# Designs tried in a protein design run: peptides against a protein of PDB entry 4Z63. Part 82

Target 1, 334 residues: chain A of PDB entry 4Z63
Amino acid sequence: LCLGMNDLTGNIPEDLFHLKRLNLLGIQENRLSGSLSREIRNLSSLVRLDVSWNLFSGEIPDVFDELPQLKFFLGQTNGFIGGIPKSLANSPSLNLLNLRNNSLSGRLMLNCTAMIALNSLDLGTNRFNGRLPENLPDCKRLKNVNLARNTFHGQVPESFKNFESLSYFSLSNSSLANISSALGILQHCKNLTTLVLTLNFHGEALPDDSSLHFEKLKVLVVANCRLTGSMPRWLSSSNELQLLDLSWNRLTGAIPSWIGDFKALFYLDLSNNSFTGEIPKSLTKLESLTSRNISVNEPSPDFPFFMKRNESARALQYNQIFGFPPTIELGHNN

## One batch from the design tools (peptide; aimed at target 1 A148 S172 M307)

Design b2_p30_1 (made by RFdiffusion4)
Pose (drawn by RFdiffusion4):
Structure b2_p30_1 (pose): chain A 334 residues (1-334), chain P 30 residues (1-30)
Amino acid sequence: as target 1 above (334 residues)
Amino acid sequence: SNTFHGVSDPSQINIDLTSGSSWISSSDVD
């Protein structure tokens, strides 16, 4: 049953909860509102539930043991409150959970021993608080994590050294501390390709510690953290690097020669720092900016990227990394 | 999947050495 992208109003008629054979309900992008009824436990054949872009509110009903076939739950852009219900946090069948841009709050609690099919999680733009849940690496299939724009505090848990499935990790604007510990832990996640740390670690020093090694790293964004220190050399060992954004920090010293050695780099933003010295001549022999013989695969995280020119400008949206124009942005330095 | 084959036309490269001041995030910032 596909009703998406209309102008429908009111709540879901209770009539709909008699459909015990329905495996797909798309009601997304309407004006629907009210609470999402507990009677939804009666729809035991559901595989894909798309409630996104409506006006729903109230708690997400804790009925999800009654929906053992649920694989995709899409609730993004609604007014849902409370945390993740225990039944949803215990669902062994969920592949994907997208609750982004909701009014959700409290501690974030998932039973990752119980969630053996979870491979993608998007909780962005919510009010989840407390520490990042230490058990997240226990979701052995979780590849894609977007926790951006939340109310967490403290450090990245030590157990994140074991997050073997982690590919795309977006932590922007989440009030994270100790970038030194965050980078030392996260370097052990061998599948990490894209990492977004923007608006965390405010005023901290950027670790220069050269034992740090991110081998498969493709996209590194740590911006507007007002970080101090120099261009970190440990980054020169990430040969796959495609997009680097260190902008809006307090970084100083010269821009080193090895920045021109990234063969797949097509975008770099070092703007709005305290960089001095001349421009390194090696930026003239960047391979992805010269010939057409460099070829690589674009990273594929499940989240869009946003770009701001200044603090008051409306943002630009890029659904894919290769949507960024190939750019050298050195502005507002010394 | 998608692939990137470099850039051979300098006009397609955006270079700003003085007035650039942008930054990237994974979430829209208001």

Design b2_p30_1_s1 (made by RFdiffusion4, then SolubleMPNN; from b2_p30_1, 13 letters changed)
Fold by OpenDDE base, seed 2:
Formats: structure tokens, sequence, C-alpha cells
Structure b2_p30_1_s1 (fold): chain B 334 residues (1-334), chain A 30 residues (1-30)
């Protein structure tokens, strides 16, 4: 049953929950309000539940132990409060959990040893606090993780060295500290392709440790951290780099010539820093900006990218980051 | 802030290409 993208109001009719053989329920993008009924427990054959973009409130019902086939739960952009229900946090069937842009709070707790199928987790823009869950790497299939815009004070857990499945990771604006530790840990995530750390590590020094190495890194965004230091030498070894945003920091020194050696680099934002010297000639020879045919392995997160050409403009959606217009932004440097 | 149906989600991955803007790009999983 798919009723998404309408103007439906009120609550879900109770009789709907008698559909024991229902595999898919999509009611997203409506104006449904009130609590999400616990009677969803009756939908024992449910594989996909999408209630996103509504006006639901209250706590998410703790009935997911009665939904043994549920793989996809999308509840982003609602008014849910409380925590992740225990039964949901222990779901062995769940592949994707999206609860972005709610009012969920407390400590983030997931039983990753039980959540053996979880591969995508989006909990961005909530009110989670405390520390990042140390056991997250125990979710052995977890590839996509958005925990941005929460209040996860502290450092990236040491256990994340073992986060082998991690491919896409955003911690933007989550009050994190110690970028040196974070990068030192996350470099061990050998499948990491996308790393977003914007609006963290305020005023810290960007490490220039040549021992750091991100083999598969394609997207690095560390903007608006007021980071000091220079362009990090370790980044030069990330040969697959496609997008680099280090804007709105306090980085100094010259832009190194190796920045032009990235064969797949098509988006570069180093604006609003304190870089000096000349623009490397190598930037004019970037293969991605020439008429040459290059092979690029595009990262494929389960989310779109949005581009704004100006502050008042409508954001343009891109399903692939390589779809962005080739960009070099070096403005507002000293 | 929280936004609902029809309003731009503040957690969207946004890259702003406006030079000199106070706006900072953000990449987040949607």
Amino acid sequence: as target 1 above (334 residues)
Amino acid sequence: SRTYNGVTDPSKVVIDLTSGSSYVSSVEIE
C-alpha cells in the first residue's frame, strides 16, 4: 500500500493494521499527525515502512520484535521523541533505519551484535547526546552512517578502528573534539570513501602526519572548523579523491602542487582560509577538468546531494556527486 | 530546527558555491 505524496491528514485508520500480509506501507509526505500506532505490530509481514515527512509525534512504539521481516524503516522528518525503541535497536532483519530530523534524545544505543543486517543508519538532526556508541563497529554490515547535527561530545571512539564496513560517514556539527585522534582512528576504516566532519574540532590543528592514509577516500569535507595548519601531506596519497572541502578554516601556507595530481578531483573548495602563494599550475591540468575520458568510480550513498548556486537559489539535487559542475573555489584567502 | 512536510530538510547535503558567503557547505546522509 502506497499513499505517499498526498495531503492526507489525521491518523492512520486502525483497520489498516489488520492487513497481516502487507509487505509495504508507504504513507510518506503527508500531513499525518499524532502518535505512530503500536498496532503496526499487527503488520507481521511488513518489509518496508515509510512514514517519513509527516507530523507524527510521541515515541516510536516498541513493537519491532513483532515485525521479523522489516528491512526498511523510514521515519525522517517527523516529531518523534524519546529514544530508539529496544526492539528496533535489536532488530536482526532491519537493513535501513532513517530517523533523520526528529526530536529523538538520550544516549544512542544500538545492539549491533543483534542488528546483523543493518547497512544504513541515518539519525542526523536529532537530540542525541553523550558519546558516540562504541559498539557501532559491531554492526558488521553497516556502511552508511549519518550522525550529524547531534550533541555527541567527545572523541571518535577507539573501537572505530575496527569499523571495516564503514563507507559513508557524516558527523557534521556534532560537537566533536580531537581531529587528530579522529583521523588517526578513521584511517583504519579501509572502505571509507566519504567523510564529513564539518563544524567540529573548533580551532584545532589539522594534523599533518604523513603516516595518515585514507586509501579509498573520495569525499572529504571538513569545513568551518577554524582549523589551523596547512594542507595536509597525508591527503596527497588519497589518489581517488573527488571532492575536497576545507573551506572556512584558518589554514595557512601554500596550496601544494600535488593538489593537481588527483585524477578524479572535480570539486575543490579551499575558500575562506589564509592560504598564500601562487595557484599551482597543476590545477590547470586536472584530468577531470579536461576533455580526457577518465574512469571514475562514483560513490553511491543512499542520499542525494544538493547544490546551491547562491543563498537565495533553490537547491539542485544530484544523485551522483560527479554530477556536480567542476568547481575550484579559492576565494577569500590572504 | 525541525522542519516538516514540504519544507527543506536542514539535514540535506548542501554544497554552496557562492564565494564569500557566510553559508558553509554541508554533506550529510539523507
Scores: peptide ipSAE 0.028, ipTM 0.563, DockQ to the pose 0.078
OpenDDE base, seeds 1, 3, 4, 5: peptide ipSAE 0.023, 0.022, 0.026, 0.022; ipTM 0.546, 0.530, 0.571, 0.540; seeds 1, 5 fail the geometry check

Design b2_p30_1_s2 (made by RFdiffusion4, then SolubleMPNN; from b2_p30_1, 12 letters changed)
Fold by OpenDDE base, seed 5:
Structure b2_p30_1_s2 (fold): chain B 334 residues (1-334), chain A 30 residues (1-30)
Amino acid sequence: as target 1 above (334 residues)
Amino acid sequence: TRTFNGVTDPSKVKIDLTSGSSFISSVEIE
């Protein structure tokens, strides 16, 4: 049953929950309000539940133990409060959980040992507090993680050295500290292709440690952190780099010539830093900007990217890396 | 359907970035 993208109001009719054979319920992009009914428990055949972009409020009902086939739960952009209910945090069937842009709070707790099928987690823009959950690496299939815009004070957990499944990771604006530790830990995530750390580590030094290595890194965004230092030498070994945004920092020194050696680099933003010297001539030889026939195997995170070009510009959302235009931005440097 | 793989339609998303900033993030407004 798909009733999305309408102007439906009120709550879900109770009789809808008599549909015992229903596999898909999509009621997204409406104006449905009130609490999400506990009677969802009656939809025992449910595989996909999409209630996103509504006006739901209250706590998410703790009935997911009665939904043994549920793989997809999309509840982004609602008014949900409280925590992740215990039955949801222990769901063995769930593949994708999206609860971005709600008012969920408390310490983030997931039973990763039980959540054996979880592949994608989007909890961005909530009110979770405390520390990042140390047991996330126990979610052995967890590939996509967005925890941006929560208040996760402290550092990236040491346990994330074992986060082998992690491919796409965003922690933008989450009050994180110690970029050196974070990068030192995350370099052990051998499948990591996309890393977004914008609006963290305020005023820290970007580490220039030759021991750091991100072999599969394609997208690195560490913007607006007021980072000091220079272009890190360790980044030159990330040969698959496609997008680099280090804008709005306090980086100094020259832009190194190796920046032009990235064959797949099509988006570069180093603006609003304190770089000096000449623009490397190697940038004019970037194949991604000169060749029309470059096939780029782009990463595909489940979380969106947001870009604001300037103060007067409207912020834009991009659902894929290819959505960004080929760009070299070096403005507002010394 | 305008929701795919947990990503919402960009036309519906309210974006809040730090004032005066030109950068990429993954943060929506509340």
Scores: peptide ipSAE 0.129, ipTM 0.598, DockQ to the pose 0.198
OpenDDE base, seeds 1, 2, 3, 4: peptide ipSAE 0.147, 0.122, 0.132, 0.109; ipTM 0.603, 0.587, 0.586, 0.580; seeds 1, 2, 3 fail the geometry check

Design b2_p30_1_s3 (made by RFdiffusion4, then SolubleMPNN; from b2_p30_1, 11 letters changed)
Fold by OpenDDE base, seed 4:
Structure b2_p30_1_s3 (fold): chain B 334 residues (1-334), chain A 30 residues (1-30)
Amino acid sequence: as target 1 above (334 residues)
Amino acid sequence: SRTFNGVEDPSKIVIDLTSGSSYVSSVEIE
């Protein structure tokens, strides 16, 4: 049953929960309100539940142990409060959990050893606090993780060095500290392609440790951290780099010539720093900007990227990083 | 102090890879 993108109001009719053979319930992008009924437990054949972009409130019902076939739960952009229900946090069938942009709170707790099928987790823009869960790497298939815009004070857990499945990771604006430790740990995530750490590590020094290496890194966004230091030499070894945003930091020194050696780099934002010297001539030779025949084939992340022109403008959604316009932004430097 | 997220220049592109949200809060840097 797909009723998304309408103007439906009120709550879900209780009789809907009598549909024992229902595999897909999509009621996203409506104005449905009230609590999400615990009677969803009656939908024992449910594989996909999409209630995103509604006005649901209250706690998410703890009935997911009665939904043994549920693979996809999308509840982003609602008013859910409380924590992740225990049954949801222990779901062995769940592949994707999206609860972004809610009011979920407390410590983030997932039983990753039970969540054997979880591959995508979006909990961005909630009110989770405490520390990052150390056991996230125990979610052995977890590839895409967005935990941005929460309050995870402290450091990236040491256990994340074992996060082999991790490919996309955003922790933007989560009150993280110790960028040196974070990068030192995350470099061990050999499948990591996208790393977003904006609005963390305020005032710290961007490490220039030649031993750091991110083999598969395509997207690095560490903006607005007031980071000191210079362009890190270790980054030059990330040959697959496509997007680099280090804007709104306090980085100094010259923009190195190796920045133009990246074959796939098409978006560069180093604006609002304190870089000096000349613009490297090598930037004019970036293949991604000079050749129209370069095809970048990469798997699409589960989480879209958004681009806004200003605060009042609606963000443009991009499902692929190469969808961004080729850009070199070096403004507001010294 | 500086304003982040494209408030200074309405023509500046702001890329939000944070939360997959169309809503970006302005951040002021002291």
Scores: peptide ipSAE 0.037, ipTM 0.580, DockQ to the pose 0.052
OpenDDE base, seeds 1, 2, 3, 5: peptide ipSAE 0.029, 0.017, 0.020, 0.021; ipTM 0.567, 0.533, 0.555, 0.550; seeds 3, 5 fail the geometry check

Design b2_p30_1_s4 (made by RFdiffusion4, then SolubleMPNN; from b2_p30_1, 9 letters changed)
Fold by OpenDDE base, seed 2:
Structure b2_p30_1_s4 (fold): chain B 334 residues (1-334), chain A 30 residues (1-30)
Amino acid sequence: as target 1 above (334 residues)
Amino acid sequence: SKTFNGVTDPSKIVIDLTSGSSWISSVEIE
């Protein structure tokens, strides 16, 4: 049953929960309000539930133990409060959980050993606090993780060295500290292609440890952190780099020539730093910008990207990396 | 309230070495 993209108001009719054979319920992008009924437990055949972009409130009902076939739960952009219910946090069937842009709170706890099928997790823009859950790497199929815009004070857990499945990771604006440790840990995530760390690590030094290596890194965004240091030498080994945003930091020194050696780099923002010296000639010869036939394997995280051109500018959403225009931005440097 | 009014702007090639003020995040912009 798909009723999305309407102007439906009120709550879900109770009789809908009598549909025992219903596999898909999509009621997204409406004006449905109230609590999500616990009677959803009656939809025992449910595989996909999309209640996103509504006005739901209250706690998410703890009935997911009665939904053994549920693979997809989309509840982004609602008013849900509380935590992730225990049954949901223990779901062995769930592949994708999207609860972005709610008011969920408390410590984030997932039983990753039980959540054997979880591959995508979007909990961005909530009110989770405490520390990042150390056991996330136990979610052995978890590839896409957005935890941005929460208050996960502290450091990236050491256990994330073992996060082999991690491919797309966003922690933007989550009050994280110790970028050196974070990068030192995350470099061990051999499948990591997208890393977004904007608005963290306030005033820290961007590490220049040559031992750091992100082999498959395609997207690196560490903007607006007031980071000190210089362009990190270790980044030069990330040969697959496509998008780099280090804007709004306090990076100094020269822009190195190797920045132009990235064959797939099509978006570069180093603006609002303190770089000096000459513009590398290699930048003018970037293959991605010279109409050359370059094969680009684009990473595709499930979470969107947002670009703010200026503090007063209209919000821009990019659902794909390819959606970003080819860009070289070096403005406001010394 | 939780709202999002982001729009996609698939622009073309941009080269700005002087006056850029953009930054990217995965944080929703209200």
Scores: peptide ipSAE 0.143, ipTM 0.580, DockQ to the pose 0.301
OpenDDE base, seeds 1, 3, 4, 5: peptide ipSAE 0.085, 0.072, 0.019, 0.021; ipTM 0.575, 0.602, 0.541, 0.536; seeds 1, 3, 4 fail the geometry check

Design b2_p30_2 (made by RFdiffusion4)
Pose (drawn by RFdiffusion4):
Structure b2_p30_2 (pose): chain A 334 residues (1-334), chain P 30 residues (1-30)
Amino acid sequence: as target 1 above (334 residues)
Amino acid sequence: SETEYETIVEEMKDIPDTKIEEEMTAVLYS
């Protein structure tokens, strides 16, 4: 049953909860509102539930043991409150959970021993607080994590060294501490390709510690953290690097020659720092910016990227990495 | 199943222009 992208108002008629054979309900992008009824436990054949872009509020009903076939739950852009219900946190069938841009709050609690099919999680733009849940690496299939714009505190848990499935990790604007520990831990996630750390670690020093090694790293964004120190050389060993954004930090010293050695780099933003010295001549032989013989695969995280020119400008949206224009941005330095 | 998943992923990344400021997650600065 597909009703998406209309102008429907009111709550879900209780009539709908008699459909015990329905495996797909798309009501997304309407004006629907009210609470999402607890009678939804009666729809035991659901596989995909798309409630996104409506005006729903109240707690998400804790009925999800009654929906054992649920694989996709899409609730993004609603007014849902409370945390993740225990039944949803215990669902062994969920592949994907998108609750982004909701009014959700409290500690974030998932039973990752129980969630054996979870491969993608998007909780962005919410009010989840407390520490990042230490058990997240126990979701052995979780590849894509977007926790951006939340109210967490403290450091990245030590157990994140074991997050073997992690590919795309977006932690922007989440009030994270100790970038030194965050980078030393996260380098052990061997599948990490795209990492977004923007608006965390405010005023901290960027670790120069050269044992740090991110081998498969493709996209590294750590911006507007007001970080100090120099261009970290440990980064030169990430040969797959495509997009690097260190902008809006307090970084100093010269821009080193090895920045021109990334063969897949098509975008770099070192703008709004304290960089001095001349421009390194090696930026003239960047391979992805000269010939057509460099070819690589675009990273594919499940989240869009956003670009801001200044603090008051409306943002630009890029759903894919290769939507970024090939760019050298060195402005507002010394 | 995989095609459905990829379609869902594309749908999740599509944000109306009027809502971009509310949906910001992976933010970059120029």

Design b2_p30_2_s1 (made by RFdiffusion4, then SolubleMPNN; from b2_p30_2, 16 letters changed)
Fold by OpenDDE base, seed 2:
Structure b2_p30_2_s1 (fold): chain B 334 residues (1-334), chain A 30 residues (1-30)
Amino acid sequence: as target 1 above (334 residues)
Amino acid sequence: DELEEQEIIEKLKTIPEEKIEEQETAVMFA
């Protein structure tokens, strides 16, 4: 049953929950309100539940043990409160959980040993607090993780060295500390292609440790951290780099010539730093900017990117990195 | 597996949120 993109109001009719053979319920992009009914438990054949972009409130019902076929739960952009229900946090069938832009709170707890099918987790823009879950790497299929805009005080857990499935990771604006530890840990994530750490590590030094290596890194965004230091030498080994944003930091020194050696680099923002010296001539040789024919395999994170073109401009959403215009921003340096 | 991953990725495509905190950063994740 697909009823998305209408102006439906009120609650879900109770009789809808008697549809025991229903595989898909899509009611997204409406004005549905109230609590999500516990009677969803009666939809025992449900594979996909999309309630996103509504006015739902209250706690998410703890009925997911009665939904053994549920693979997709989309609840982004609602007013849900409380935590992740225990049955949802233990779902062995769930592949995708999107609860971004809600009011979920408390400690984030997932039973990753039970969540054997989970490959995408979007909990961005919530009110989760405490520490990052140390057991996230136990979610052996988890590739996409958005935990941005929560309050995960502290450091990236040491256990994330074992997060082999991790490909796309956003922790932007999550009150993280110790960038040296974070990068030292996350470099062990061999499949990591996209890393967003914006608005963390306030005033720390960007590590220039030559032992750091991100082999598959395509997207690095570490903006607005007030980071000190210089362009990190370890980044020069990330030959697949496509997007680099280090804007709004306190980075100093010269922009190194190796920045122009990234064949796939099409978006570079080093603006609002304290870089000095000459613009490397190697930047004029960036193949991605000179050749229209470079087929760049775009990393496709499950969470959207936002680009703000101007300080006064509204942020634009991009579902793909390739949607970004080729850009070199070096403004507002010394 | 790969087809299921592609379907998952496509199904995660979100529409623009109205409540994007205006940050000074050019590129961010929501």
Scores: peptide ipSAE 0.019, ipTM 0.554, DockQ to the pose 0.327
OpenDDE base, seeds 1, 3, 4, 5: peptide ipSAE 0.021, 0.019, 0.022, 0.020; ipTM 0.553, 0.527, 0.575, 0.554; seeds 1, 3, 4, 5 fail the geometry check

Design b2_p30_2_s2 (made by RFdiffusion4, then SolubleMPNN; from b2_p30_2, 15 letters changed)
Fold by OpenDDE base, seed 4:
Structure b2_p30_2_s2 (fold): chain B 334 residues (1-334), chain A 30 residues (1-30)
Amino acid sequence: as target 1 above (334 residues)
Amino acid sequence: DEEEYNEIIEKLKTIPEEKIEEQETAVMFA
C-alpha cells in the first residue's frame, strides 16, 4: 500500500493494521501525526515500512519482534522521541534503518550480534548522547553509517579498527575529539570509501603521519574543524580520491603538487585556510575536470551530502557525490 | 535481494529539493 506524497492528516486508520498480508506500507510525505500505533505489530508480513516525512511523535513502538520479515524501516523527518526500541535494536531481518532528523535521545545501543542483516544505518540529526557504540563493528554487514549531528563526545572507539564492512561513514558535527586517534583507527577500515568528519576536533592538528594510509578513500570531508597543520602527506597515497574538502580550517604551508596527480579528483575545496605559495600547475591537468562525461556509476553513500555556499546560506543536499559540479575552491587563503 | 535493495536505495535518494534537510556534510562552497 503506497499512499505517500499526499496531504493525508491525522492518524493511520486502525483498520489498516488488519492487513496481515501487507508487505509494503508507504505513507511517507504526508501530514500524519500522533504516535506510531503499536498495532503495526499485526502487519506480520511487512517487509518495508516507510513513515518518513510526517508529523509522528512519541516513542517508536517496541513491536519489531512481531515483524520477522521487516527489511526496511524509514522514519526520517518525524518527531520521534526516546531511544531505539529493544526489538528494533535486535532485529535480525532489518537491512536498512533510517531515523534521521528526529528527536531520539539517550545512549545509542544496538545489538549488532543480533542485527545480522543491517547494512545501512542513518541516525543523523538526533539527540543521541554519550559515546559511540563500541560494538558497531559487530554488525558484520553494516556498510553505511550516518551518525552526524549527535553528541557523541569522546573518541572513535578502538574497536572500529575491525569495522571491515564500513564503506560510508559520516560523523559530522558530533562533538568528536582526537583526530589523530580517529584517523589512526579508521585507516584499518579496508572498505572505507567515504569519510565525513566536518565540525569535530576543534582546533586540533591534522596529523601528517606517513604511516597513515586509506587505500580505498574516495571522499574525505573534514571541513570547519579549525584544524592546524599542513596538507597531510599520507593523503597522497589515496589514489582513488574523488572529493576532498578541508575548507574552513587553519591549514598552512603550500598546496603540494601531488594534489594534481589524483586522476579521479573532481571536487577540491581548500578554501578558508591559510595556505601560501603558488597554485600547483598540476591542478590544471586534472583529467576529471577536462572530461565532460563523468558517467560515474560508482556506489554513492546512502546518506546525503550537504553543501553550504556560505555560513548564512541554506545547505544544498546532494544525494550523490557525482551531483557535485567539478570544482576547485582555493578562495580565502590570503 | 541486492537488486531490491538497490531499487529501494535509489528511491530513497530521490528527495525533492524543497525538502532538503540541513545535515552538515559541509562541503562549503566559498
Scores: peptide ipSAE 0.021, ipTM 0.539, DockQ to the pose 0.556; fails the geometry check
OpenDDE base, seeds 1, 2, 3, 5: peptide ipSAE 0.020, 0.018, 0.020, 0.019; ipTM 0.550, 0.525, 0.530, 0.530; seeds 1, 2, 3, 5 fail the geometry check

Design b2_p30_2_s3 (made by RFdiffusion4, then SolubleMPNN; from b2_p30_2, 18 letters changed)
Fold by OpenDDE base, seed 3:
Structure b2_p30_2_s3 (fold): chain B 334 residues (1-334), chain A 30 residues (1-30)
Amino acid sequence: as target 1 above (334 residues)
Amino acid sequence: EQQEYNEIIEKLKTIPEEDIEKNETAVMFR
C-alpha cells in the first residue's frame, strides 16, 4: 500500500493493521500525526515500512520482534522521542534503518551481534548523547553510517579499527575531539570511501603524519573545524580522491602541486583558510573537471548531501556525490 | 570571516536540519 506524497491528516485507520499479507506500507510525505500505533505488529508480512516526512510523535513502538520480515524502516523527519526500541535494536531482518531528523535521545545502543543484516544506518540530527557505540563494528554488514548532528562527545572508539564493512561514514557536528586519533583509527577501515567529519575537532591541528593512509578514500570532508596546520602530505596517497572539502579552517602554507595529480578529483573546496602562494598549475590539468565521464560503479549512500554555493544561498541537496557540479573553490584565503 | 564562521557554527548547533541547509558553508552528510 503506497499512500505517500499526499495531504493525508490524522491517524492511520485501525483497519489498515488487519492487512496481515501487506509487504509494503508507504505513507511518507503526509501530515499524519499522533503516535505510531503499536498495531503495526499485526502486519507480520511487512518488508518495508515508510512513515517518513510526517508529524508522528511519541515513542516508536517496541513491536519489531513481531515483524520478522522487516528489511526497511524509514521514519526520518518526524517528532519521535525516546530511544530506539529494544526489538528494533535487536532486529535480525533489518537492512536499513533511517530515523534521521527526529528527537530521539539517550545513549545510542544497538545489538550489532543480533543485527546481522543491517547495511545502512541513518540516525543523523537527533538528540543522542554519550559516546559513540563501541560495538558498531560488530554489525558485520554495516556499510553506511550517518550519526551527524548528535552529541557524541569524546573520541572515535578504538574498536573502529576493525570496522571492515564501513564505506560511508558521517560524524559531522557531533562534538568529537582528537582528530589525530580519529584519523589514526579510521585509516584501518579498508573499505572506507566517504568520510565526513565537519564541525568537530575545534581548533585542533590537522595531522601531517606520513604514516596515515586511506587507500580507497574518494570523499573527504573536514570543514568548519578551525583546524591548524597545512595540507596533509598523507592525503597525496589517496589516488581515488574525488571530493575534498577542507573549507573554513585555519590551514596555512602553500597548496601543494600533488593536488592536481588526483585524476578523479572533481570537487575541491579549500576556501576560507589562510593558504598562501600561487595556485598550482596542475589544478588546471584536472581532466575530471572537463569530462562528465566519471564512471562511478559504487552506489552513493542514501544519505542527503548538502552543498552551499555562497554565504547567502540555501544549501543544495544532492542524493549522490556525483551530482555535484565540478567545482574549485579557493576563495577567502587571506 | 571569523565572525561569520562563528555565527554559522552557532546556528548549526541550534537550527533544525531543515534550516541548517541555509547556513552550512561546506559539504555535509545530514
Scores: peptide ipSAE 0.031, ipTM 0.622, DockQ to the pose 0.078; fails the geometry check
OpenDDE base, seeds 1, 2, 4, 5: peptide ipSAE 0.023, 0.018, 0.025, 0.019; ipTM 0.591, 0.558, 0.611, 0.601; seeds 1, 2, 4, 5 fail the geometry check

Design b2_p30_2_s4 (made by RFdiffusion4, then SolubleMPNN; from b2_p30_2, 19 letters changed)
Fold by OpenDDE base, seed 1:
Structure b2_p30_2_s4 (fold): chain B 334 residues (1-334), chain A 30 residues (1-30)
Amino acid sequence: as target 1 above (334 residues)
Amino acid sequence: DEKEEKEIIEKLKTIPEEDIENNITAEMFA
């Protein structure tokens, strides 16, 4: 049953929960309000639940033990409060959980040992506090993780060295400290292709450790950290790099010539730094900017990116990295 | 801090969705 993208108001009719054979309930993008009914438990055949972009409030009901076939739960952009219900945090069937842009709070706790099917987790823009959950690497299929805009004080857990399934990771604006430790840990994530760390590590030095290596890194975004230092030499070994944003830092020195050696680099933002010297001539030889056919059907993160074309424009949503226009931005340097 | 954060977010060209999206929850429930 798909009723999304309407102006529906009020609560979900209770009679809807009598549909025992319902596999898909989509009521997203409405004005539905009140609590999410516990009677969702009656939808024992439910595979997909989408209640996103509504006015739901209260706690998410702890009924997911009665939904053994649930693979997709989308509840982003609501007023949900409290924590992740225990039955949801232990769901063996759940593949995707999206609860971004709610008011969820407390410590983030997931039973990753039980969540054997979880491959995508979006909890961005909530009120989770404490530390990053050390047991996330126990979610053996977890590929996409957005935890941005929470208050995860401290450092990236050492256990994340074992996060082999991790491919797309955003921790933007999460009060993280110690960029050297974070990069030193995350380099061990052999499948990591997208890393977003914007608005963290305030005023720290970007490490220039030649021992750091990100083999499969395609997207690195570490903007607005007030980072000091220079362009890191270790990044030159990330031969698959496609997008680099280090804008709004305090990086100094020259832009190195090796930045033009990235065959797949189509988006570069080094703006609002303190770079000096000449623009590397190698940037004019970037194959990705000269060849029209970057039809790279590469996997993208489940979380979108946004780009502002100008300061006064609304940000445009990009669901795929390849949706970004080829860009070199070097403005506002010395 | 919050004002500076907003100003910086507005100036970023490449931003995660969570960084640019207003907490609709705060606007709708405040």
Scores: peptide ipSAE 0.027, ipTM 0.520, DockQ to the pose 0.068; fails the geometry check
OpenDDE base, seeds 2, 3, 4, 5: peptide ipSAE 0.017, 0.017, 0.016, 0.014; ipTM 0.546, 0.573, 0.543, 0.579; seeds 2, 3, 4, 5 fail the geometry check

